# Ledger of designs, part 82: peptides against a protein of PDB entry 4ASU

Target 1, 270 residues: chain A of PDB entry 4ASU
Amino acid sequence: ATLKDITRRLKSIKNIQKITKSMKMVAAAKYARAERELKPARVYGVGSLALYEKADIKTPEDKKKHLIIGVSSDRGLCGAIHSSVAKQMKSEAANLAAAGKEVKIIGVGDKIRSILHRTHSDQFLVTFKEVGRRPPTFGDASVIALELLNSGYEFDEGSIIFNRFRSVISYKTEEKPIFSLDTISSAESMSIYDDIDADVLRNYQEYSLANIIYYSLKESTTSEQSARMTAMDNASKNASEMIDKLTLTFNRTRQAVITKELIEIISGAA
Target 2, 83 residues: chain B of PDB entry 4ASU
Amino acid sequence: FTFASPTQVFFNSANVRQVDVPTQTGAFGILAAHVPTLQVLRPGLVVVHAEDGTTSKYFVSSGSVTVNADSSVQLLAEEAVTL

## One batch from the design tools (peptide; aimed at target 1 K129 S142 L146 E147)

Design b2_p28_4 (made by RFdiffusion4)
Pose (drawn by RFdiffusion4):
Structure b2_p28_4 (pose): chain A 181 residues (1-270 with 5 gaps), chain B 83 residues (1-83), chain P 28 residues (1-28)
Amino acid sequence: ATLKDITRRLKSIKNIQKITKSMKMVAAAKYARAERELKPARVYGVGLIIGVSSDRGLCGAIHSSVAIIGVGDKIRSILTFKEVGRRPPTFGDASVIALELSIIFNRFRSVISYKTEYSLANIIYYSLKESTTSEQSARMTAMDNASKNASEMIDKLTLTFNRTRQAVITKELIEIISGAA
Amino acid sequence: as target 2 above (83 residues)
Amino acid sequence: ETEKEELFEAVKKALEAAAEKATITVDK
């Protein structure tokens, strides 16, 4: 309730809002990179339960939608392949998955809407390239919604700070008048 | 005729005369009228004879060539670089 | 049978050559 507590909380939530907004544009830039590389990947990959995701969270209902194997550390987290999503998926990564050894992944449509031999590694590559395009755009909206929630939280606290600031001024003034009188 | 690597796409549904291709057993030159077959590649060159008579030379490390029941061929390699 | 085995071995070698650029890890 003290001004010091409110000033500390404002700076704390502002830090979260700046970071979440900073990841909205990052997901927008990485999604643009992912879609530019999805066009040649879609024309490349055309011709057992495999779950395709990533280690990196903060992407909304992507890991929860997909429901030994399992690519993406967050899919084993419910009940294996690790270290994906930090960097764009290469064909070599799809090759290692095939080397260690009917498939579930998120297909890219737009920014809002989604759906859940040598040839076998091409399907794993097709899923990896589709998944990260899906993972990044979904993160773009997840951090956009978080940036909205943190801004609404700052507005509520600013009104509290103005009430407390007025209450401190009047209290100090009363202590002066009474001390005089 | 479709020729693509994971990185870049060279030909998108040609519309081409013939394509020389490296295969595990020697080499195969795929004409417009070729039998339906499924083949696997080896380290070798790919020569693309364009419809206007010109030539295109690329290199292939490995992959697969697929010629369907119709006059359609899809050639895909892990890496294809010039030169 | 022999032809399939030769194809399998060629594919395995090609996948191993492609895995030289891999960044992923496998749990052990």

Design b2_p28_4_s1 (made by RFdiffusion4, then SolubleMPNN; from b2_p28_4, 14 letters changed)
Fold by OpenDDE base, seed 1:
Structure b2_p28_4_s1 (fold): chain B 270 residues (1-270), chain C 83 residues (1-83), chain A 28 residues (1-28)
Amino acid sequence: as target 1 above (270 residues)
Amino acid sequence: as target 2 above (83 residues)
Amino acid sequence: AAAEAERAAAVRAALEAAAKTATIKVEK
């Protein structure tokens, strides 16, 4: 490579490094906010899931309709955040199909749709876009819940798949259950709950759905911002290493050129 | 006793004497060892009676309250403010 | 009857109200 070629490449990589560093800072700011907002959201969301854990709600094996809600976003450059959710969705869908169940999918975020469109397009009930530009709100969760409730799709059991935040360097793709009203109302373990009107139970379940979705969005967002920050940091480090290597190459090449010129002068070939 | 909104936590696994909640079926007082129940909140006042005798009041919008068999209580409001 | 109907729709109404503040969109 000529000195000119090396210089051009160095300039390009340095520019990329500046961009990735800037993106890292933006991701860091969004992460800090997301983590702060996740604290109350987690208490709220875990509280909403408490009934299902404590009542040990189980879906009968003869039930055939299963809903999968995958939670992610529209935004890239965040490592394996989207692919992890999609992989888990595919695995779950395959397992359910093998068990003879009907599977329908809701995708939160364009990335889920993009990854699963070819293989699972017919299974999608609805997809949501413009996810990830702003922090998720209870309003966003309500939109998702309402679309499901208004779809008329009567599922027996469901699952919501999302990335749970563990730390700044760790997330885990997890699944939480979503139960239908019929499943909850027919559960033997619910008999201990005193005089619950059918309307009350329905209202309770609808609210719980929104709550769980909200929780999943907050976990997903925090995980995503953290992963993006890490990805941009890694990209910046990789760029730095490449700059160092190219700089060494440049220096060696420059020395060789100088040596050649000196030899030509001494030999009288100029 | 856990009392939270999507954006704020008021109580997290706290021990309280009594919680009065505005439910769709009427005002409901949750005491220690109350029978398991599920209720939906209507807009109104939540009153938390602490073990030390301190009383705190909150206004809530919509939400739910769950009393479990293990005496745990989850009060979840869409919006809640301290009064 | 009206009060019962209002109670039956209370959560749905609350979710619909919250949904007005949403920034995400349905992709059909």
Scores: peptide ipSAE 0.650, ipTM 0.943, DockQ to the pose 0.661
OpenDDE base, seeds 2, 3, 4, 5: peptide ipSAE 0.646, 0.642, 0.648, 0.636; ipTM 0.944, 0.943, 0.946, 0.942

Design b2_p28_4_s2 (made by RFdiffusion4, then SolubleMPNN; from b2_p28_4, 13 letters changed; failed a check: too like the target's own chain)
Amino acid sequence: SAAAAALAAAVREALEKAAETATITVEK

Design b2_p28_4_s3 (made by RFdiffusion4, then SolubleMPNN; from b2_p28_4, 13 letters changed)
Fold by OpenDDE base, seed 4:
Structure b2_p28_4_s3 (fold): chain B 270 residues (1-270), chain C 83 residues (1-83), chain A 28 residues (1-28)
Amino acid sequence: as target 1 above (270 residues)
Amino acid sequence: as target 2 above (83 residues)
Amino acid sequence: AEEERRRREAVRRALEEAAKTATITVEK
């Protein structure tokens, strides 16, 4: 490689490093906010899921319709965040299909659609885009919930799949249940709950749906921002190493050129 | 007793004496060892009676309240403001 | 009758109001 080629590469990598460093800082700021907002959201979301854990709601085996909600975002450069969710969605869909169940999918974030479009396009009920530009709100969760409620799709059981935040360096793709009104109404374990009419239960479930979705969005966002921060840090380090290597190569090449020129001068071959 | 909104936590697994909640079916007082129930909140006042005798008042919008068999209570409001 | 309807649809209306602040978009 000529000195010019090396210089061009160095310039390019230095520019990439600047971009990745900048993106790291942006991700760090978003992460800090997301983590702060996740604290109450987690209490809220876990509180909403408490009924399902305490009541041990079971879906009858004869039920055939299963909804999968995959939660991610539109934004890339965050490591395995999207692929992890998609992988679990695929696995769950395959398992359900093998069990003879009908599977429909809701994708939250364009990346889910992008990953699953070729293999699962016919199973998508709806997709949401423009996810991840701003922190998720309860309004966002409400839109998703309302779209499902208004879709007319009568699922028996559902799964919401999202990345749960563990730490700055760790997330886990998890699945939480979503139950239909019919499933909850028919659950034997619900018999212990007093003074529940059909309207109350419906309202309760609609609210619960929005709550769980909201929780999943907050977990997903925090996980994503932390993963992006890590990815950008790694990219910056890799760029730094490459810059160092190329700089050494440049210096060696420059010395070789000088030596060659000196030899040509001495030999009279110039 | 857990009381939270999407953006704020007021109580997290706390022990309280009594919680009065505004439900769509009427006012509901939650005492220790209350029977399991599910209710939907209407806009109104939540009153939390702490074990130390202090009383806290909150205005809530929509939401839900769950009393489980294990005496755990989850009060989830879309919006809640301390009064 | 109207009050009963309001009670029946209370959560849905609340969600619809919340949804007005949403920033995400539905793609069908």
Scores: peptide ipSAE 0.691, ipTM 0.955, DockQ to the pose 0.635
OpenDDE base, seeds 1, 2, 3, 5: peptide ipSAE 0.690, 0.686, 0.690, 0.688; ipTM 0.953, 0.952, 0.956, 0.954

Design b2_p28_4_s4 (made by RFdiffusion4, then SolubleMPNN; from b2_p28_4, 16 letters changed)
Fold by OpenDDE base, seed 4:
Structure b2_p28_4_s4 (fold): chain B 270 residues (1-270), chain C 83 residues (1-83), chain A 28 residues (1-28)
Amino acid sequence: as target 1 above (270 residues)
Amino acid sequence: as target 2 above (83 residues)
Amino acid sequence: SAAAAARAAAVLEALKKAAETATIVVEK
């Protein structure tokens, strides 16, 4: 490579490094906010899941319709955030299919659609886009819940798959259950709650759905921003290393050119 | 007793004496060892009576309340404001 | 009952109202 080529490449990588550093800072700011907002959201969401955990609700084996809600976003450059969710969705879908279940999918975020479109296009009920530009709100969760409720798909059991935030360096893809009204009403473990009007239970489940979705969005967002921050940091470090390597190459090449020129001058061949 | 909105936590696994909640089926007082139940909130006042005698009032818009067999309570409001 | 219907409607309306603040977009 000529000195000019190396210089051009150096300039390009330096520019990339500036971009990745900037993106890191943006991700860091979003992460800080997301983590702050996750605290109450987790209490809220875990509270909604408490019933299901305590009642140990089980879906009868004869039930065939299963819903998978995958939660991610539209934005890339966040490591394995999207692929992890998609992988678990695929695994779950395959397991359910092997068990003779009908599987439908809701994708939250364009990345899920993009990853699963080729293999699971016929299983999608609905996909949501414009996810990840702004922090998720309860309104976002509500629209997802409403679309599900209005889809006409009468699932027996569902799974919401999302990345749970553990720490700035760690997330875990997890699955939480979504139960239909019929499933929860028929669960033997719910017998202690028997003095509940059917309409009350329905309304309760609608809120629970929205609550769980909201929780998943907050967990996902926090995980994503953290992962993006890490990814951008890694990219910046990689760029730095490349700059160092190219700088060394530049210096060596420059020395070689100078030496050649000197020899040409000395030899009279210039 | 847990009382939270999507954006704010008011109580997290706290011990309280009594919680009065506005449900769609009527006003409901939750005491210690209340029977398990599920209810939906209507817009109204939540009154939390702490063990120390302190009473806190909140306005809630909508949501749900769960009383579990273990006497744990989850009050989850869409919106809640301290009064 | 009319009361049950009213209660059900109230919750749905609450969710609908919340959904009005949504920034995400449905893609069918």
Scores: peptide ipSAE 0.421, ipTM 0.924, DockQ to the pose 0.719
OpenDDE base, seeds 1, 2, 3, 5: peptide ipSAE 0.394, 0.407, 0.382, 0.371; ipTM 0.914, 0.916, 0.912, 0.910

Design b2_p28_5 (made by RFdiffusion4)
Pose (drawn by RFdiffusion4):
Structure b2_p28_5 (pose): chain A 181 residues (1-270 with 5 gaps), chain B 83 residues (1-83), chain P 28 residues (1-28)
Amino acid sequence: ATLKDITRRLKSIKNIQKITKSMKMVAAAKYARAERELKPARVYGVGLIIGVSSDRGLCGAIHSSVAIIGVGDKIRSILTFKEVGRRPPTFGDASVIALELSIIFNRFRSVISYKTEYSLANIIYYSLKESTTSEQSARMTAMDNASKNASEMIDKLTLTFNRTRQAVITKELIEIISGAA
Amino acid sequence: as target 2 above (83 residues)
Amino acid sequence: PVYLTEERAKEGSEELAEALEELAEEKA
């Protein structure tokens, strides 16, 4: 309730809002990179339960939608392949998955809407390239919604700060008048 | 005729005369009228004879060549670089 | 667990190419 507590809380939530907004544009830039590389990947990969995701969270209902194997550390987290999503998926990564050894992944449509031999590794590569394009655009919206929630929280606290600031001024003033009178 | 690597796409549904291809057993030159077959590649060159008579030379490390019941061929390699 | 690294991805792609060549020889 003190001004010091409110000033500290404002700076704390502002830090979250700046970071979540900073990841909205990052997901927007990384999505643009992912879609530019999805066009040649879709024309490349055309011709057992495999879950395709990533280690990196903060992407909304992507890991929860997909429901030994399992690519993406966040899919084993419910009940394995680790270290994906930090860097774009290469064909070598899809090869290692095939080397260690009917498939579930998120297909890219747009920014809002989604759906859940040598040839076998090409399907894994197709899913990896589709999944990261899906993972990034969903994260673009997830951090956009978080940036909205943190801004609404700042507005509510600013109104509290103005009430407390007025209440402190009047209290100091009363203590002066009474001390005089 | 479709030729693509994971990185870049060289030909998208040609419309081409013939394509020389490296295969585990020697080499195969795939004409417009070729038997439906499924083959696996080896380290070798790919020569693309264009419809206007010109030539295109690339290199292939590994992959697969697929010619279907119709006049359609999809050639895909892990890496294809010039030169 | 299986860790996906750049070094292992380069080596794993070479090992997979060799394994596929051996499978093609067996089928031949």

Design b2_p28_5_s1 (made by RFdiffusion4, then SolubleMPNN; from b2_p28_5, 19 letters changed)
Fold by OpenDDE base, seed 4:
Structure b2_p28_5_s1 (fold): chain B 270 residues (1-270), chain C 83 residues (1-83), chain A 28 residues (1-28)
Amino acid sequence: as target 1 above (270 residues)
Amino acid sequence: as target 2 above (83 residues)
Amino acid sequence: DIVLTEENQKKAKKEFEEKLAEEEKKRL
């Protein structure tokens, strides 16, 4: 490689490093906010899921319609965040299909659709976009919940799949159940909850759905920002190492060029 | 007893004596060993009676309340403010 | 595809409020 080629490559990598460092700082700021906002959101969301854990709601085997909600974002450069959710969605969809169930999909964030478009396009009900530019709000969750309720898809059981935040260096893709009103109202385990008005139960389920979606968005966002921060840090370090290697190569090549020029002068070949 | 909004936690697995909640079907008091129930909140006052005899008041918008068979309670309001 | 906007949030809130109001009227 000529000195010019090495110099061009050095300049390119230095520019990439500047971008990745800047993105790391932005991700760090967003992560700090997301982690702070996740604390109450987790208590709230786990509280909403408590009924389902305690009531042990069972869906009859003859029920065939299953909804999968995949939660992610529109934003890339965050490692395996999107692919992890998509992988679990694919696995769940395959298992349900093998059990003879009909599967429909809702994608939260454009990246889910981008990954699953070729293989699962016919199963998508809707995709939500403009996810990840701002922190998710309960209003965002309400929009998603409302759209599901208005979709006309009469699912019996569903799954919400998202990345749960563990630490700054760790997340886990998890699944939580969502149930239709009919499934909950007919569940034998719900018999202990006496004198529940049907309208009350419907409204309760609408809140529960919004609550769970909100929780999933907060977990997903925190996981994503943390993963992006890590990915950008790794990219910046890799760029630094490459700059060091290329700088050494540049210095060696420069010395070789000087030596060659001296030999040409001495030999009279110039 | 857990009482939270999407943005704030007021109680997290706390022991309380009584919680008065405003529901769409009417206000009711949640005592120890209350029968399992599900209710939807209406805008109104939540009153938490602590074991030490102190009372805390909150205004809530909409939401849900769950009383489970294990006596655990989840009060989840869309919006809640301390009074 | 649905875009998560403030406008959509307002619409969702309004729709939930309207549903609640209609149900309250039926009880009354």
Scores: peptide ipSAE 0.302, ipTM 0.915, DockQ to the pose 0.545
OpenDDE base, seeds 1, 2, 3, 5: peptide ipSAE 0.303, 0.288, 0.293, 0.298; ipTM 0.916, 0.912, 0.913, 0.915; seeds 1, 5 fail the geometry check

Design b2_p28_5_s2 (made by RFdiffusion4, then SolubleMPNN; from b2_p28_5, 17 letters changed)
Fold by OpenDDE base, seed 5:
Structure b2_p28_5_s2 (fold): chain B 270 residues (1-270), chain C 83 residues (1-83), chain A 28 residues (1-28)
Amino acid sequence: as target 1 above (270 residues)
Amino acid sequence: as target 2 above (83 residues)
Amino acid sequence: DIVLTEENQKKAQKEFQELLAKQAEAAA
């Protein structure tokens, strides 16, 4: 490579490094906020899931309609955040199909659609976009919940798949159940709740859905920002290493040019 | 007893004597070993009676309350404020 | 595709509240 080529590449990588450093700082700020907001959201969401865990709701085998909600975002540069969710969604969809169930998909975030569109386009009910620009709110969750309820898709059981935050360096793709009103109302384990008015149960389920979605969004966001921060840090380090290598190459090349010029002067071959 | 909103936790797996909740079907008190129930909150006052006899009051907008067979309670309000 | 806008959020929140209110009224 010529000195000019090396210099151009150095400049390019230095610019990339500046960008990645800036993005790291932005991600760090968003992560810090997301983590703070996740604390109450987790208590809230786990509280909403408590019924399902305690009631051990079983879906009858004759029930064939299954909904998968994949939770991610629109934004890239966050490592395996999107691919992990998509992978789990694919696995779940395949397992359900093998069991003879009908599978429909809701994608939260454009990245889910981008990954799954070619293979699962016919299974998508709806995709939600503009996810990840701002922290998710309960209102956002309500939008998603309302759309699901208004979709007319009468699922029997569902799964919400999202990245659960573990630490700044770790997340895990999790799956939580979503049950239809009919499934809940018909569950034998719910017999201890028999005196519950159907309208109350319906309203309860609507809240539960919104609550779980909200929880998943908060977990996903925290995981994503953490992963992005890490990814940008890694990118910055990689850029630094490349700059060092190219600088060495530049110096060697420069020395070679100088040596060649000196030889030409001494030899009179110039 | 867990009492939370999306943005704030008031009680997390706490032991309380009684919780009075405003439900759409009427206000009721949740005591120890209350029968399992699911209710939806209406806007109103939540009163938490601690074991030491202290009471805390909250206003909630909407939400749900769950009393489980294991006597655990989840009070989940969309919005809640301390009074 | 649905865009999660503030407008949609407000609308959904309102609709959700209205739905809940209607259900509450029907239950009352």
Scores: peptide ipSAE 0.096, ipTM 0.866, DockQ to the pose 0.684; fails the geometry check
OpenDDE base, seeds 1, 2, 3, 4: peptide ipSAE 0.083, 0.054, 0.083, 0.085; ipTM 0.856, 0.861, 0.860, 0.862; seeds 1, 2, 3, 4 fail the geometry check

Design b2_p28_5_s3 (made by RFdiffusion4, then SolubleMPNN; from b2_p28_5, 15 letters changed)
Fold by OpenDDE base, seed 5:
Structure b2_p28_5_s3 (fold): chain B 270 residues (1-270), chain C 83 residues (1-83), chain A 28 residues (1-28)
Amino acid sequence: as target 1 above (270 residues)
Amino acid sequence: as target 2 above (83 residues)
Amino acid sequence: DIVLTEENQKEALEKLREKLAEAAAAAA
């Protein structure tokens, strides 16, 4: 490699490093905000899920329609955030199919669609876009919930798959259940909740859906920003190492050129 | 007793004496060992009676309340403010 | 595909609130 080639590569990598460092800082700021906003959202979301855990709602085996909601975002450069969700979605879809269930998919964020489009395009009901640019709001969750409710797809049971935030260095892809009104209404375990008005239960369930979606968005966002921060840090470190290596190569090459020139001078003076 | 909105937590697994919630049929009090129930909230006043006798008031826009068999209560409001 | 916009968020929130209100009214 010529000195010019090395210099060009050095310049390129240095520029990349600047970009990755900047992105790291942006991700860090977004992460800090996301983590703060996740605290109440988690309490809220876990509260909404409490019924399902305590009531141990079971879907009858004869019910075949299953909905998978994958929660991610539109933005890349965040490690395995999107692929983890997609992997879990694929696994769940395969398991459900093997059990004779019909599976439909809702994707939250373009990245899920991009990953699963080729293999699962026919199963997609809808994809939501413009996810991840701003912090998710309850309004966002409401849009998703209402779209699901208005989709006309009469699922019996569903799964919402998202990355749960653990720490700045850790997330876990998790699945939470979504049940149809019919499934909840017919569940034996709900008998202890007798005399619940059907309209009340319907509204309760719709609200719960929005709550769970909101929670999943907040978990996903926090996980994503943390992962992006880590990814950008790693990229910056890798760039730094490459710069060091190339700098050494440059110095060696330069010395070789000088040596060659000296030899030529000495040889020409003879 | 858990009382939260999407953006704020008011109570997290707290022990309270009574919670008055605004429901469709009016305000009702949730006491210890209340029968399991699910309700939706109408806009109105939530009153939390602590074990020490203190009372806290909140306005909620909408939401749900769940009373479970284990006596746990989840009050989830879309919007809530301390009064 | 659905784009999440401020407009549709507002609309969705309003609709959700209306649904909750309707349920509250029906039980009353």
Scores: peptide ipSAE 0.322, ipTM 0.923, DockQ to the pose 0.685; fails the geometry check
OpenDDE base, seeds 1, 2, 3, 4: peptide ipSAE 0.298, 0.311, 0.317, 0.306; ipTM 0.915, 0.919, 0.922, 0.918; seeds 1, 2, 3, 4 fail the geometry check

Design b2_p28_5_s4 (made by RFdiffusion4, then SolubleMPNN; from b2_p28_5, 17 letters changed)
Fold by OpenDDE base, seed 5:
Structure b2_p28_5_s4 (fold): chain B 270 residues (1-270), chain C 83 residues (1-83), chain A 28 residues (1-28)
Amino acid sequence: as target 1 above (270 residues)
Amino acid sequence: as target 2 above (83 residues)
Amino acid sequence: DIVLTEENQKKAKEEFNEKLAKEEEERL
């Protein structure tokens, strides 16, 4: 490579490094906010899941319709965040299909659809967009919940798959159950609950769905921002290493050029 | 007893004497060992009676309340403010 | 595909509240 080529590459990498450093700072700020907002959201979401855990709601085996909600975002540059969710969605879909279940998919965020489109396009009911630009709100979750309920897909059981935040360096892809109103209403374990009006139970389930979705969005967002911060840090470090290597190469090449010129002068070939 | 909104936690696995909740079917008090039930909140006042005799009041917009067989209670409001 | 907008949030909230209000009126 010529000195000019090396210089051009150096300039390009330095510019990339500036961008990645800036993105790291932005991700760090968003992460800090997301982590703060996750604390109450986790209590809220875990509280909503408590019924399903305590009641041990079982879906009859003869029921065939299963819904998978994959929760991610529209934004890239966050490591394995999207691929992790997609991988678990694929695994779950395959397991359910092997069990003779019909599987439909809802994607929260464009990245899920982008990954699964070629293999699972026919299973998608809907994809939600504009995820990740702003912090998710309960309103966003309500929109998703409402759309699911209005979709007309009468699932028996569902799974919501999302990245649970553990730490700045760790997330885990998790699955939580979603039950249909019919499944809850017919569950034997619900017999211990006092007679609940059908409309009350319906409304309760709508809240439950929105609550769980909201929780998943908050977990996902926190995980994503953390992963993005890490990814941008790694990119910045890699850029630094490449700059160092190219600088050494530049210096060596420059010395070689100087040496060649000196030899030409000494030899009288100039 | 857990009482939270999406953005704020008021009680997290706390022991309380009684919680009065405004439900769509009517306001009721949740006492110790209340029968399991599910209810939907209407806009109104939540009153938490602590074991020490203190009373806290909250206004909630909507949400759900769950009383489980293990006496755990989840009060989940869409919006809630301390009064 | 559905875009998560403030408008959609408002509509969802309104729809849910309207439903709740209607059901409350029917109980009364």
Scores: peptide ipSAE 0.409, ipTM 0.936, DockQ to the pose 0.525
OpenDDE base, seeds 1, 2, 3, 4: peptide ipSAE 0.393, 0.363, 0.374, 0.372; ipTM 0.932, 0.929, 0.930, 0.930

